# Peptides against a protein of PDB entry 4JHK: the designs that were tried, part 41

Target 1, 212 residues: chain A of PDB entry 4JHK
Amino acid sequence: EDYKIQSFDLETQKLLKTALKDPGSVDLEKVSSVIVDQSLKDQVFSREAGRICYTIVQAEAKQTNGSVFRRNLLNRLQQEFKAREETRKRSTQEWVCLVSFICNIFDYLKVNNMPMVALVHPVYDCLFRLAQSDALKNEEEVDCLVLQLHRIGDQLEKMNVQLMDELFNLLRDGFLLQEDLSSMGRLLLLEILEFRAGGWKLSDTAQKYYYS

## One batch from the design tools (peptide; aimed at target 1 L119)

Design b2_p19_8_s4 (made by RFdiffusion4, then SolubleMPNN; from b2_p19_8, 10 letters changed)
Fold by OpenDDE base, seed 1:
Structure b2_p19_8_s4 (fold): chain B 212 residues (1-212), chain A 19 residues (1-19)
Amino acid sequence: as target 1 above (212 residues)
Amino acid sequence: SALAKNKAAEATLPEFEVL
């Protein structure tokens, strides 16, 4: 299986490839740090990172019945989550990368084929932060919010429908009441409201209208 | 329940806290 790791230097690529095949032979703390660091810089990579992480977790489980990688990954993720407001102040780009990464880990790094319960509230916390007025006026943050809800909204709702209702109340209020939304931001909010209302699906007509 | 089983499986993992 091919993994999109060409953005790393050759040495790091070798490290990642080895981790995927023989995780017991590498420093899995270092591997986790490298993946997190890159995910905080490249939002596109963050999705691939989720897949890579899951593969390493499975490989380690099969090889040694260990969980060193997952533990290190989650520890680092917790650290970044705790510092999320400072990250947002420093760089909107890094902030949306962080949110994207957390959401992708939620999506891929399942336990017993179910989402990690421990990630539910942190994910919602990130999405609620993106749903605040100061974030909704920033198109980059709106893009991130809507993208994540498209990817994992249905899963999140199954974990806690009350929080999802509360989140969408904020989004509806933003759509209706906030005056400093960009035209695109307003369009995206409307789309995601309709997306959920349609059972987390878009009709062909709606898809064409919003994204084609 | 499936959710309860998953929580048990996560017991040894780092706990995330919302701050």
Scores: peptide ipSAE 0.218, ipTM 0.817, DockQ to the pose 0.122
OpenDDE base, seeds 2, 3, 4, 5: peptide ipSAE 0.216, 0.077, 0.075, 0.151; ipTM 0.818, 0.751, 0.749, 0.792

## One batch from the design tools (peptide; aimed at target 1 R70 F81 L119)

Design b2_p20_3 (made by RFdiffusion4)
Pose (drawn by RFdiffusion4):
Structure b2_p20_3 (pose): chain A 212 residues (1-212), chain P 20 residues (1-20)
Amino acid sequence: as target 1 above (212 residues)
Amino acid sequence: SLLEWLEEKSIEDIDEYLEE
């Protein structure tokens, strides 16, 4: 019900609500463009845009059996994904928004009730980037890393365990060996090590230790 | 390396999906 589009221009809110009911009546290319655009600019929308994207994808399949919107969205995201390093240099905020959005799409947009394998490696590409020492020194990026691991970390491991294993080696390495990792960065990494070791769930006691 | 391979596959998988 709540797609979290309050950050949008009033005219665009109308455009988006229209695409949900009557996709054939709207320019789905321009619709996908305004969604990707805004997703890189607003943090709340980047971690929630998947809901509205899915609703539109399903509406098009139902109405016209088409997947034009899905296509424009994936291609536009691929372009942003390819330019990820440049975007990171320009704005850490935009970068973490891109990761949050790509990961939200991996979570919401399914293909025959299965995850899009087209996004498996790109998601790992993003999380490995966050696990690097130049990214871990920024609590903003560690926060982004652990948000994705909480939300789709389990699904991702099923698709590819080898990558999740090597990724968590970088997490242990940064935890033990890195010195400019902050206190908050340490708490976040320790919690995610326990989280994964526990089968991607938060124990009652860890809940008490880590969170208010 | 693993990260070079991952980078290559990260684009290729989406390209292949879009070609279909």

Design b2_p20_3_s1 (made by RFdiffusion4, then SolubleMPNN; from b2_p20_3, 11 letters changed)
Fold by OpenDDE base, seed 3:
Formats: C-alpha cells, structure tokens, sequence
Structure b2_p20_3_s1 (fold): chain B 212 residues (1-212), chain A 20 residues (1-20)
C-alpha cells in the first residue's frame, strides 16, 4: 500500500516502512514520536497518519501480540490533548493539526470496525473548542472544524447525538449572532449546518455553490 | 479475542482524556 510518507527524509521513510512490515525490529516509541511530530506540523499528513498508525498497531499485535506503539502513541496524544489550550495560544496551525490528528485517529484507529469509545468525548471537546466565539472568528479554525465534521460528523453523531446537537447549537448561534466572522467562515458554517440537516450529505449543486 | 483486547487496552490508555 501507498502510505504517502514522501514528506519525510529517506531515513525516516525507511524507519516507517520497517515499522509497517516488521514493527518488532524498530524502536516503536521513536516511530510514534515521529508520526505525532509530523502530524502536528502538517495537517495533510495528520489525516494520513491514522491509516499508518492503524497498520502498525495491527502489525505489532499480529507479530508479537504487543502494544508498544499504541501505548506510546496514545500517551503522546494525551500529553498533547492536555496542553491543547497552550498549543492553541502558541500556534493556531499546530492546534488545528492536533485536532485533525485526534479526529483522524478516531476515524482510522478502530478495533473490530468500531471506534474507540474513549475518544468520543475528547473529539467533541476539541470541536466544541473550535465552536467557541474566539475560535470561530479565525478562518483557519473554522476550516478545521468544518473539515472534521465532514469527515467524522456522522460517526460522532451516532456515538452521542446530544453532544452533536449542543455543538450545532453553537454553530447556529455563531452563524446568526457573531459579527466578526469572515465571509468564508460564515459560508462554511452555513454549509455545515445544511450538511448535517441533509443527513450528512450535500447535493452536487450545493457542493459547487459552497466550494467552487 | 485480539480485537477485544486491543479495544480494552486502548480505552485504558486514554482514559485520562475524559479528565482533561
């Protein structure tokens, strides 16, 4: 499979490839650190990282019945999550990458085709933070929020519809009442409101209207 | 099963998310 790791140097690519095929032969703590670090810098990779992580978890489980990679990965995630407000203050870019990564892990790191229930509230917490007034005025944060809802909103709603209702109440309020939204931000909020209202899907015409 | 074990371990490892 193609795991889109071209952004790494050749040595790191080799490390990742080995981890994917023979996880027992590499330092899986280092591998997890590399993946998390890159995911916090590159939002595109943060989306791809989930698939990589899932494969490594599966490979290690099958090879040694171990969970070293997952443990290190999730420990690092916990650290970053706990420091999320500090990260947001320091760098909006890193913050949205963190959110993207957590959402990506939720989306891909499934067991028996089921999401990790323990990630539901953390994901919602991130999305709720993006839905606050101080975040909605930042187009980069709105982009992230809307993107994640497009990707995993339907799954999240299935896990907890009450939280989703509360989240979208904030989004509606932001759309209607907040005065310092960018034009694009306001458009994106309207789009995602319609997206959910339409059963987490939009017509081709609507897609063209909002994104072309 | 392996799947169940992985799920349980994952939940335990990130339990503190709910407290943060």
Amino acid sequence: as target 1 above (212 residues)
Amino acid sequence: SLAEELRELAVKDIEEFLKS
Scores: peptide ipSAE 0.032, ipTM 0.678, DockQ to the pose 0.127
OpenDDE base, seeds 1, 2, 4, 5: peptide ipSAE 0.027, 0.029, 0.007, 0.030; ipTM 0.556, 0.658, 0.396, 0.661; seed 2 fails the geometry check

Design b2_p20_3_s2 (made by RFdiffusion4, then SolubleMPNN; from b2_p20_3, 11 letters changed)
Fold by OpenDDE base, seed 4:
Structure b2_p20_3_s2 (fold): chain B 212 residues (1-212), chain A 20 residues (1-20)
Amino acid sequence: as target 1 above (212 residues)
Amino acid sequence: SLEEKLRELSVKSIEDYLAS
């Protein structure tokens, strides 16, 4: 398989390629750090990072039955998660990249083909933060929130329907009550409300209505 | 609040995994 790692320098690309095939021969802490650092800068890469991480985890499991990479990855994620408010204050772009990355890891990094339970609450926490009034007025944050719910909302709901209900209560209130939403933001909130109500699916008619 | 509790649970979730 091909991985989108052309944004890295050649030495780092070599490191990543080696990690994908022979994880035992590289510093997996370094690998995890490189992946997280780039994911915080590039939302497109954050999506690819999920695939990369999954492949490395599988390769290590096969090679040594180990989980060093996953542990290093989650340790770094924990660090970034704890600093999320400072990250948001410093850069909205980095904040939404962080959320995107955590959500993509949740989506791709499965254990025995199941989501990592350890990531459920962190993902919800990030989405709840995006659902606050101060975030809903920012187009970048609304875009991120809606994108993640489109990608993993159904999976998250299966893990905890109560939290999903609470989250969507906030989104409904934002849609109905918040006055400083952008036109696009309001439209996206309405769409995602209907998306969930429709079983995490959109009809062709609805899709045209919201995105044409 | 729910949000405060969720923050605590979030940190604990990853910590528990790392400790296992």
Scores: peptide ipSAE 0.583, ipTM 0.952, DockQ to the pose 0.922
OpenDDE base, seeds 1, 2, 3, 5: peptide ipSAE 0.559, 0.568, 0.562, 0.570; ipTM 0.948, 0.950, 0.949, 0.949

Design b2_p20_3_s3 (made by RFdiffusion4, then SolubleMPNN; from b2_p20_3, 10 letters changed)
Fold by OpenDDE base, seed 5:
Structure b2_p20_3_s3 (fold): chain B 212 residues (1-212), chain A 20 residues (1-20)
Amino acid sequence: as target 1 above (212 residues)
Amino acid sequence: SLREKLRELSVESLEKYLKE
């Protein structure tokens, strides 16, 4: 299986490839740090990172029945999460990369074929932050919010429907009442409101309206 | 508030896992 790791130097690519096949032979803390660092810079890689992390977790479980990589990964995520407000202040791009990465990890790293309960509140907190008025006026943050809800909204709702209801109350109010939304931002909010109302899917007619 | 409680729970949930 091939992974999109061309953005790394050759030595790091070798490290990642080895981790994917023989995780016990590499420094898994270093591997996790490299993956997180790159995910904070590249939102496209963030999606691939989830797949890579899943493979490493499965390889380690099979090899040693261990979870060292996952623990290191989540420890680094916790550090970045705690600093999320400073990250947002410094760079909107890095902030949305962080949110994307946390959401992708939630999507891919399942325990006993179930989402990790430990990630539910952190994910919701990030989405609630994106749903605040100061974030909704930024199209890049709205893009991120809507993208994550498309990807994992149905899973999150199953974990806590009350939080999802509260989140969408904010999105509804933003759509209806906030005056400084961009035209595209407002359209995206309307789309995601309809997306959830339709059972986390769009009809062919709606798909054409919003994306063509 | 909801936001304050959610922030608290978010940090707690991950730290609880990391201590296991």
Scores: peptide ipSAE 0.343, ipTM 0.893, DockQ to the pose 0.905
OpenDDE base, seeds 1, 2, 3, 4: peptide ipSAE 0.017, 0.020, 0.342, 0.323; ipTM 0.544, 0.585, 0.892, 0.883

Design b2_p20_3_s4 (made by RFdiffusion4, then SolubleMPNN; from b2_p20_3, 9 letters changed)
Fold by OpenDDE base, seed 5:
Structure b2_p20_3_s4 (fold): chain B 212 residues (1-212), chain A 20 residues (1-20)
Amino acid sequence: as target 1 above (212 residues)
Amino acid sequence: SLEEELRKKSVEDIEKYLAS
């Protein structure tokens, strides 16, 4: 199976390919750092990165029953998470890439076929930050928020319905009360409110209304 | 508050995992 790693130089591509097949033969800390660095630059790659990380985790588990890669990955995520406010001030693009990556890792890195409990609060904290009034006025942040809720909202709710209720209280208030939302931002908030109300899915009619 | 507790747990939970 092929992975989208053309954005890396040839040496790094070789490193990643080796990690996917024989993780014990490479520096997994370096591998995790390379993946995180690129995910912070490219939101499209961030989705692929989740799949890559999952494959490496499974390969290492089968090879040595180890979890070195996952630990290094989460350690780097912790560092970036702690600096998230500085990242947001520096670059909205990097901030939404960080959120997207954390959410993708939550989506792909299952433990015993279950979401990692340790990532639930970090993910919610990111989404709550995107739901603040200063973020809702930025369409790029709203796009990110709504995209993640489409992808993992149902999983997150199963982990903590109280936090999801509180999050959507903020989104509803933003939709109804905030004056400086973009037209598209307001539309996206309405859509995601309906998405959850409909059991985390849209009918064909609703899909055409919002996206066609 | 709930949000304050969330901010605290968001850092602590990963640290607890890494320490395990």
Scores: peptide ipSAE 0.614, ipTM 0.959, DockQ to the pose 0.890
OpenDDE base, seeds 1, 2, 3, 4: peptide ipSAE 0.310, 0.300, 0.293, 0.581; ipTM 0.855, 0.853, 0.845, 0.953

Design b2_p20_4 (made by RFdiffusion4)
Pose (drawn by RFdiffusion4):
Structure b2_p20_4 (pose): chain A 212 residues (1-212), chain P 20 residues (1-20)
Amino acid sequence: as target 1 above (212 residues)
Amino acid sequence: EEEYYEHVQELIEEDIEAFE
């Protein structure tokens, strides 16, 4: 019900609500463009845009059996994904929004009730980037890293365990060895090590230790 | 690097075809 589009221009809100019901009536290329655009600019929307993208993808399949929107969306995201390092230099905020959005799409948009394999390596590419020492020194990026691991970390491991293993080695390495990792960064990494070791769930006691 | 991104595109096409 709530796609979290309050950040949008009033005219665009109408465009988006229309695409949900009658995709054939709207420019799906323009629609996908305004969604990707906004997703890089607003944090709340970047973590939630997957709902509205899925609803539109399903609406098109139902109405016209088409997947044009899905296509425009994936190709635009691929372009942003390819330019991820440049975007990170320009704005950490945009970068973490891109990662949150890509991961939200991996979570919501399914292909025959299965995850899109097309996004597996790209998502690991993003999380490995966050696990680097130059990214871990920024609590903003560590926060982004652990948000994705909480949300889709389990699904991702099923698709590829080798990558998740090597990724968590970087987490342990940064935890023990890195000195400019902050107190909050340390709390976040420790919680995610326990989270994964516990089978991607938060124990009652960890809930008490880490969170208010 | 170019081949990696072409491959990702191929996977996207395959996923879309499978969804359809």

Design b2_p20_4_s1 (made by RFdiffusion4, then SolubleMPNN; from b2_p20_4, 7 letters changed)
Fold by OpenDDE base, seed 2:
Structure b2_p20_4_s1 (fold): chain B 212 residues (1-212), chain A 20 residues (1-20)
Amino acid sequence: as target 1 above (212 residues)
Amino acid sequence: SEEEYEKIQELIDKDIEAFK
């Protein structure tokens, strides 16, 4: 299987490739650190990172029945999550990368094709933060919020419908009441409201807004 | 199996207790 790791230097690419095939032969703590670091810088990579992480987790489990990679990955993720407000204040870009990464880990790092329950609340916490008024006025944060909900909203709702209802109450209020939304931000909120209302499926209107 | 999933989840929960 081909993984998009061209953004790394050749040595790191080799490390990652080895981890994917023979995780027992590499420093999995280092591998996890590299993946997290890059994911915090490149939002596009975060989705691929999720897939990579899943593969490494499965490979290690199969090879040694170990979980060193997963443990280190999640521990690092914990650290970043705890510092999320500081990250947001320092860099919106890093913040949305963090959210994207956490969401993609939730999406890909499944057990028996089921989401990790432990990540449900952290994901919602991130999305709720993006749904606050100070975040909704920033198009970059709205983009992130809507993108994640498109990707994992249906899964999250299955895990906790009450939190999803609360989240979308905030989004509805933002759409209807907040005055300093960008035009695109407002359209994106409308689109995601319709997306959920349509059972997490794209409507013609949603298609228009999301891809316009 | 569901039982296997729960056991794995418990282990995962230990790894990421800070998220709770």
Scores: peptide ipSAE 0.039, ipTM 0.706, DockQ to the pose 0.090
OpenDDE base, seeds 1, 3, 4, 5: peptide ipSAE 0.028, 0.028, 0.027, 0.030; ipTM 0.629, 0.637, 0.620, 0.634

Design b2_p20_4_s2 (made by RFdiffusion4, then SolubleMPNN; from b2_p20_4, 10 letters changed)
Fold by OpenDDE base, seed 3:
Structure b2_p20_4_s2 (fold): chain B 212 residues (1-212), chain A 20 residues (1-20)
Amino acid sequence: as target 1 above (212 residues)
Amino acid sequence: EEKKWEEINKLIDEDLKAFE
């Protein structure tokens, strides 16, 4: 299986490839740090990172019945989550990358093909932060919010429909009442409102209307 | 926030056990 790790130097690529196949032969703390650091800089990679992390977790479990990588990964994720407000103030780009990464871990790091219950509230906390008025006025944050809801919204709703209802109440209010939304931001909010209303599906006609 | 993560850590531990 091929992974999109071309953004790393050759030495780091080798490290990651080794971790994927023989995790016991590398420093898994270093591997987790490298993955998290890059995910905080590149949203495209953060999507792939979820899949990579899942593979490493499975490889380590099979090889040694260990969980060193997963523990280090989740500990680092917790640290970044706790510092999320400072991250947002420092860099909107790093903030949306953090949200993207947390959502991707939720999407890929499953237990018996089910989402980790422990990640449900942290994910919702991030999405609720993106749904606040000060975030909705920033197109980059709206892009992130809508993207994550497209990817994992249906899964999140199954985990907690009450929180999803509350989240979409904020999005509806933002769409209808907030005056300083960008035109694209408003369009994206409308699209995601319709997306959920349609059972987390979008018709071909609607897809062309919003994204052509 | 700290109290929240204490709860999250507990839940993570439970999920980790289930994962193994």
Scores: peptide ipSAE 0.031, ipTM 0.636, DockQ to the pose 0.758
OpenDDE base, seeds 1, 2, 4, 5: peptide ipSAE 0.027, 0.029, 0.026, 0.026; ipTM 0.643, 0.647, 0.624, 0.632; seeds 2, 4 fail the geometry check

Design b2_p20_4_s3 (made by RFdiffusion4, then SolubleMPNN; from b2_p20_4, 7 letters changed)
Fold by OpenDDE base, seed 5:
Structure b2_p20_4_s3 (fold): chain B 212 residues (1-212), chain A 20 residues (1-20)
Amino acid sequence: as target 1 above (212 residues)
Amino acid sequence: DEEYFKRIEELIEEDIKAFE
């Protein structure tokens, strides 16, 4: 299986490759740190990170019945989540990378094919933050919000429909009432509102309309 | 909110144990 890790130096690539196939032979705390660090800087990798993490978790479980990697990963994730407001203030890019990372971990790192309950509130909290007025005016944050909802919205709703309803109330208000949305931002909000209304599906025609 | 984060951390631990 091919993993997109070309953005790392060769030594780190070797570390990651070893972790993927023989996790017991590497420092899994270091591996988790490397993955999180890169995910905070590279949104493309942030997406890939979920798949990589899942593979390492499965490999360690199979090899030693261990959970060192998962423990370190989730602890680091929690640390970053706690500091999310500071991250947002420091860098919008790092903030959206963090959100993307958390959402992708939620998407890929499942127990018995079920989402991790521990990540439900952190994910919603991030999405709610993106749905605030000060974030909705930033197209980069809107892009992130809409992207995550496209990816995991249906899963999140299954975990807590009340929170999803509350979230979309904010999005509807933003779409209808907020004056400083960009044209693209407004379009994206409309699209995601329709996406959920359609059962987290869009027709090909609708998709082309919004993204052509 | 320390209590809020504590609850999340507890859930993390529960999820970790679910794999074992």
Scores: peptide ipSAE 0.340, ipTM 0.862, DockQ to the pose 0.856
OpenDDE base, seeds 1, 2, 3, 4: peptide ipSAE 0.280, 0.147, 0.187, 0.329; ipTM 0.835, 0.691, 0.709, 0.859

Design b2_p20_4_s4 (made by RFdiffusion4, then SolubleMPNN; from b2_p20_4, 9 letters changed)
Fold by OpenDDE base, seed 5:
Structure b2_p20_4_s4 (fold): chain B 212 residues (1-212), chain A 20 residues (1-20)
Amino acid sequence: as target 1 above (212 residues)
Amino acid sequence: MEKEFEELEELIEKDIEAFK
């Protein structure tokens, strides 16, 4: 299996590769920390991080029936979530990376091939924050919001359609009523409104863009 | 949020065998 870990130094790459195949031989707390740290500064990696995390969880479960990696991962994620407003204030880029990472964990770390129920509200909380007026005026936040909804919107809706309806009410209001949206932001909101209305169906072109 | 993460850990622990 190939994983995109070229952004790490050689020592860390070795650590990650070992964790993927023989998790019992490495410090899984350190591994989780490294993955989270990189995911919080690289939105592209956050997608790969989900796949890596899933593999490590499976490997540890198979090898030792343990959950050390998952526990450390979730604990760190919880800490970052608690500090999300401070993160957003400090750096929009770090904030959208955090949201992306949480959404990717939701997407990849499934239980019995189903999304984790316990992550539904945390994910929605992040998306609702992005749907507030002060966030919608920022194109980077709108881009993040729309990207996540493209990737996991259908899954989230199946988990809680009421929250999805409420979220999209905010998005419609933003699209129609908010004056300080960028032109691109407005287009993105329109696109995602239409995307859901169409049953979350991706064209071949859109699929390549959002899942590349 | 804390409660939600605790519940998540419990759920995952129950399904660890599914990864074997």
Scores: peptide ipSAE 0.028, ipTM 0.662, DockQ to the pose 0.293
OpenDDE base, seeds 1, 2, 3, 4: peptide ipSAE 0.028, 0.029, 0.033, 0.021; ipTM 0.672, 0.616, 0.662, 0.595; seeds 1, 2, 3 fail the geometry check

Design b2_p20_5 (made by RFdiffusion4)
Pose (drawn by RFdiffusion4):
Structure b2_p20_5 (pose): chain A 212 residues (1-212), chain P 20 residues (1-20)
Amino acid sequence: as target 1 above (212 residues)
Amino acid sequence: MEELSEKSIETWEEYAEKES
């Protein structure tokens, strides 16, 4: 019900609500463009845009059996994904938004009730970037890293365990060895090590230790 | 990171149209 589009221009809200019901009536290329655009600019939308993207993808399949919107969306995201390092230099905020959005799409947009394998390596590419020492020194990026691991970390490991293993080695390494990792960064990494070791769930006691 | 990046782009181009 709530796609979290309050950040949008009033005209665009109409465009988006229209695409949900009658995709054939709207420019799906323009629609996908305004969604990707906004997703890089607003944090709440970046972590929720998957809902509205899925609803539109399903609406097109139902109405016209087409997947044009899905296609424009994936190709536009691929372009942002390819330019990730440049975007990170320009704005940490935009980069964490891109990662949140790509991961939200991996969570919501399924292909025959299965995850899109097309996004497995790209997602790991993003999370490995966050696990680097120059990224871990920024609580903003550590926050982004652990958000994705909480939400799709489990689904990602099923698709590829070797990558999740090597990724968590970088997490342990940064935890023990890095000195400019902050107190909050340490709390976040410790919680995610326990989270994964526990089978991607938060124990009652960890809930008490880490969170208000 | 380089290898993972190259593989990521290749996997995306291989499967995105198939999955769509």

Design b2_p20_5_s1 (made by RFdiffusion4, then SolubleMPNN; from b2_p20_5, 8 letters changed)
Fold by OpenDDE base, seed 3:
Formats: C-alpha cells, sequence, structure tokens
Structure b2_p20_5_s1 (fold): chain B 212 residues (1-212), chain A 20 residues (1-20)
C-alpha cells in the first residue's frame, strides 16, 4: 500500500514506513508527534494522515496487542484541541488544519469499524466554532467547514442528529442574515445546505453549478 | 456553544485523559 508522505524528509519517511510495518521497532510517541505536526501545517496531508494513523494502529494491535501509538496520538490531539482558540487567533491556517485533522481521525480511526463516540462532541465543537459569525466571514474557515461536512457529515448526523440540526440552523442563518460573507462563502453555504437536504448527495446539475 | 465546548472537553478527557 502506498502512502503520500513526500512532504517529509527522507529520514522521517523511513521512520513512518517502518512504523507502518513494524511499529514495535520505532518510537511511536515521536511518530505520532511528527504526524500531528505535519497535519497542522498541511491540510491535504491531514487527510492522508488519518489513513496512516489507522494503519499504524492496526499494525501495533496485531504485533503486540498494544495501543501506544493511538494513546500518544489522541493525547497530542487533545492538547491541540484544548488550545484551539489560541491557535485560531495565531493562525487561521493552523486552525483549519487542526479541524481537518480531527475530522480525518474521526473518519479513519474506527473502533470495530464504528466511529469513535468520544470524538463526536469534539468534532461538532469545531464545526460549531466554524459556524459562528466571526468565522463565517472568513472564506478559509468556510472552505474548511464545508469540506468536512462533505466528508463526514452523514456519519456525524447518524451519531447525533440534534446537533446536526442545530449546526445547520446556524448555517442557514449565516447564509440568509450575515452581511459580511464573501460571495464564494455564501455559495458554499447554500451548496452544503442543499447537499444535506438531498441526503448528503449532490446532483450532477448542482455539482456543475457550484464547482464549475 | 459554551455548553458544547464543555461537553467536548469532558467526554474527550474521559475517553483519553491527558498524560501529565
Amino acid sequence: as target 1 above (212 residues)
Amino acid sequence: MEELRKKAIEEWEKYSPLES
């Protein structure tokens, strides 16, 4: 299986490849830190990071029945989550990368092929923060919000439909009432409203309208 | 929103307590 880790130097790539195949032979705390650090810089990598993390978790479980990597990963992620407001103030880019990474971990790091229940509220918290007026005016944050809802919205709704309803009430109000949205931001909000209304699917006609 | 933030922290800490 091929993993997209070209953004790392060769030494780190070797470390990651070893972790994927023989996690017991490497420092899994270091591996988790490297993955989190890069995910906070590169939103594209954060998507791949979820898959990488899942593979390492499975490899360690198979090799030693251990969970050192997952523990370190989630511990670091929890630290970053707690500092999310500070991160947002410091760097919008790092903030949206953090949200993306948390959502990707939710998407890939399954327990018995089911989403981790403990991540549901943290994910919703991030999405609700992106749905606030001060965030909706920033196109980068709207992009992140809409992207995550496209990726995991259907899964999140199954976990808590009430929170999803509340979230989309905020998005509808933002679309209709907030005056300082960008044109693209407003279009993205409309698209995601229609996306959910259509059962988390988009028709070919709508796809061309919003993304051509 | 504030209640959701509190709930998120509480549940995450319960599942994976921070190493200190």
Scores: peptide ipSAE 0.123, ipTM 0.767, DockQ to the pose 0.455
OpenDDE base, seeds 1, 2, 4, 5: peptide ipSAE 0.113, 0.117, 0.111, 0.082; ipTM 0.759, 0.765, 0.765, 0.748

Design b2_p20_5_s2 (made by RFdiffusion4, then SolubleMPNN; from b2_p20_5, 8 letters changed)
Fold by OpenDDE base, seed 1:
Structure b2_p20_5_s2 (fold): chain B 212 residues (1-212), chain A 20 residues (1-20)
Amino acid sequence: as target 1 above (212 residues)
Amino acid sequence: MEELREKAIEEFEKYSDIES
C-alpha cells in the first residue's frame, strides 16, 4: 500500500517500510518515536500516521503476538500529553498537531474493533482545552477542534456522553457569549453544534453552506 | 478539568504498565 512517508530521509523510510512488513526486525521504540516526532510537525502526516500505526500494530500482532510498538507509541503519547501546556505555549502549530495525532490514533488504533479506552479521557482533555476561551479566540485551534469533532465526535460520544454534553455546553457558551471569536470561528462553532444536534451528520444544504 | 486530566494520566499509566 501507499503510505505518505516521503518527508523522511531514505534510511527512515526504509525503517518504516520494514516496520510495516516485518516489525520484528526493527527497533519498534525508534519507529514509534519517529512517527510521533513527525506527527508533531506535520498535521497532514498525523492523519496518515494513524493508518501507519494501525498497520504496524496488526503486523506485529500477526508476527509475534506482541504489542511492543503500541506500548511505546502510547508511552510517547503520554509524555507529550503531560507536556501539552508547554507545547501549546511554545507553538500553537505543534499543539494542534499533538491533538490531531492523538485523535487520529484514537480513530485508527482500535482494539477488537473498539476504541482504546486508554485514549478516551486524554482526547476529551485535549478537546476541553481547545474549548477554553483563550483557545476559542484562536482560529487555528477552533479549526482543530471542529475537525476532530467531525472525525471522531460520534465515537467519543459513544464512549462518554456526559463528557460530550459538558464539552458542547462550553462550545455553546463560546458561540453565544464570547466576544472575541472571529467570524469564521463563530460560524464553525455553530456548524459543529448543528452537526451534533443532527446526529453527527449534516444535511446536504448545510454541508454546502459551511464548506462550499 | 483537573479531574479529567487526572483520569487521562491514569488511563495512560494503566496501559503503559501492562507488559507486552
Scores: peptide ipSAE 0.269, ipTM 0.833, DockQ to the pose 0.660
OpenDDE base, seeds 2, 3, 4, 5: peptide ipSAE 0.164, 0.238, 0.153, 0.163; ipTM 0.788, 0.821, 0.779, 0.785

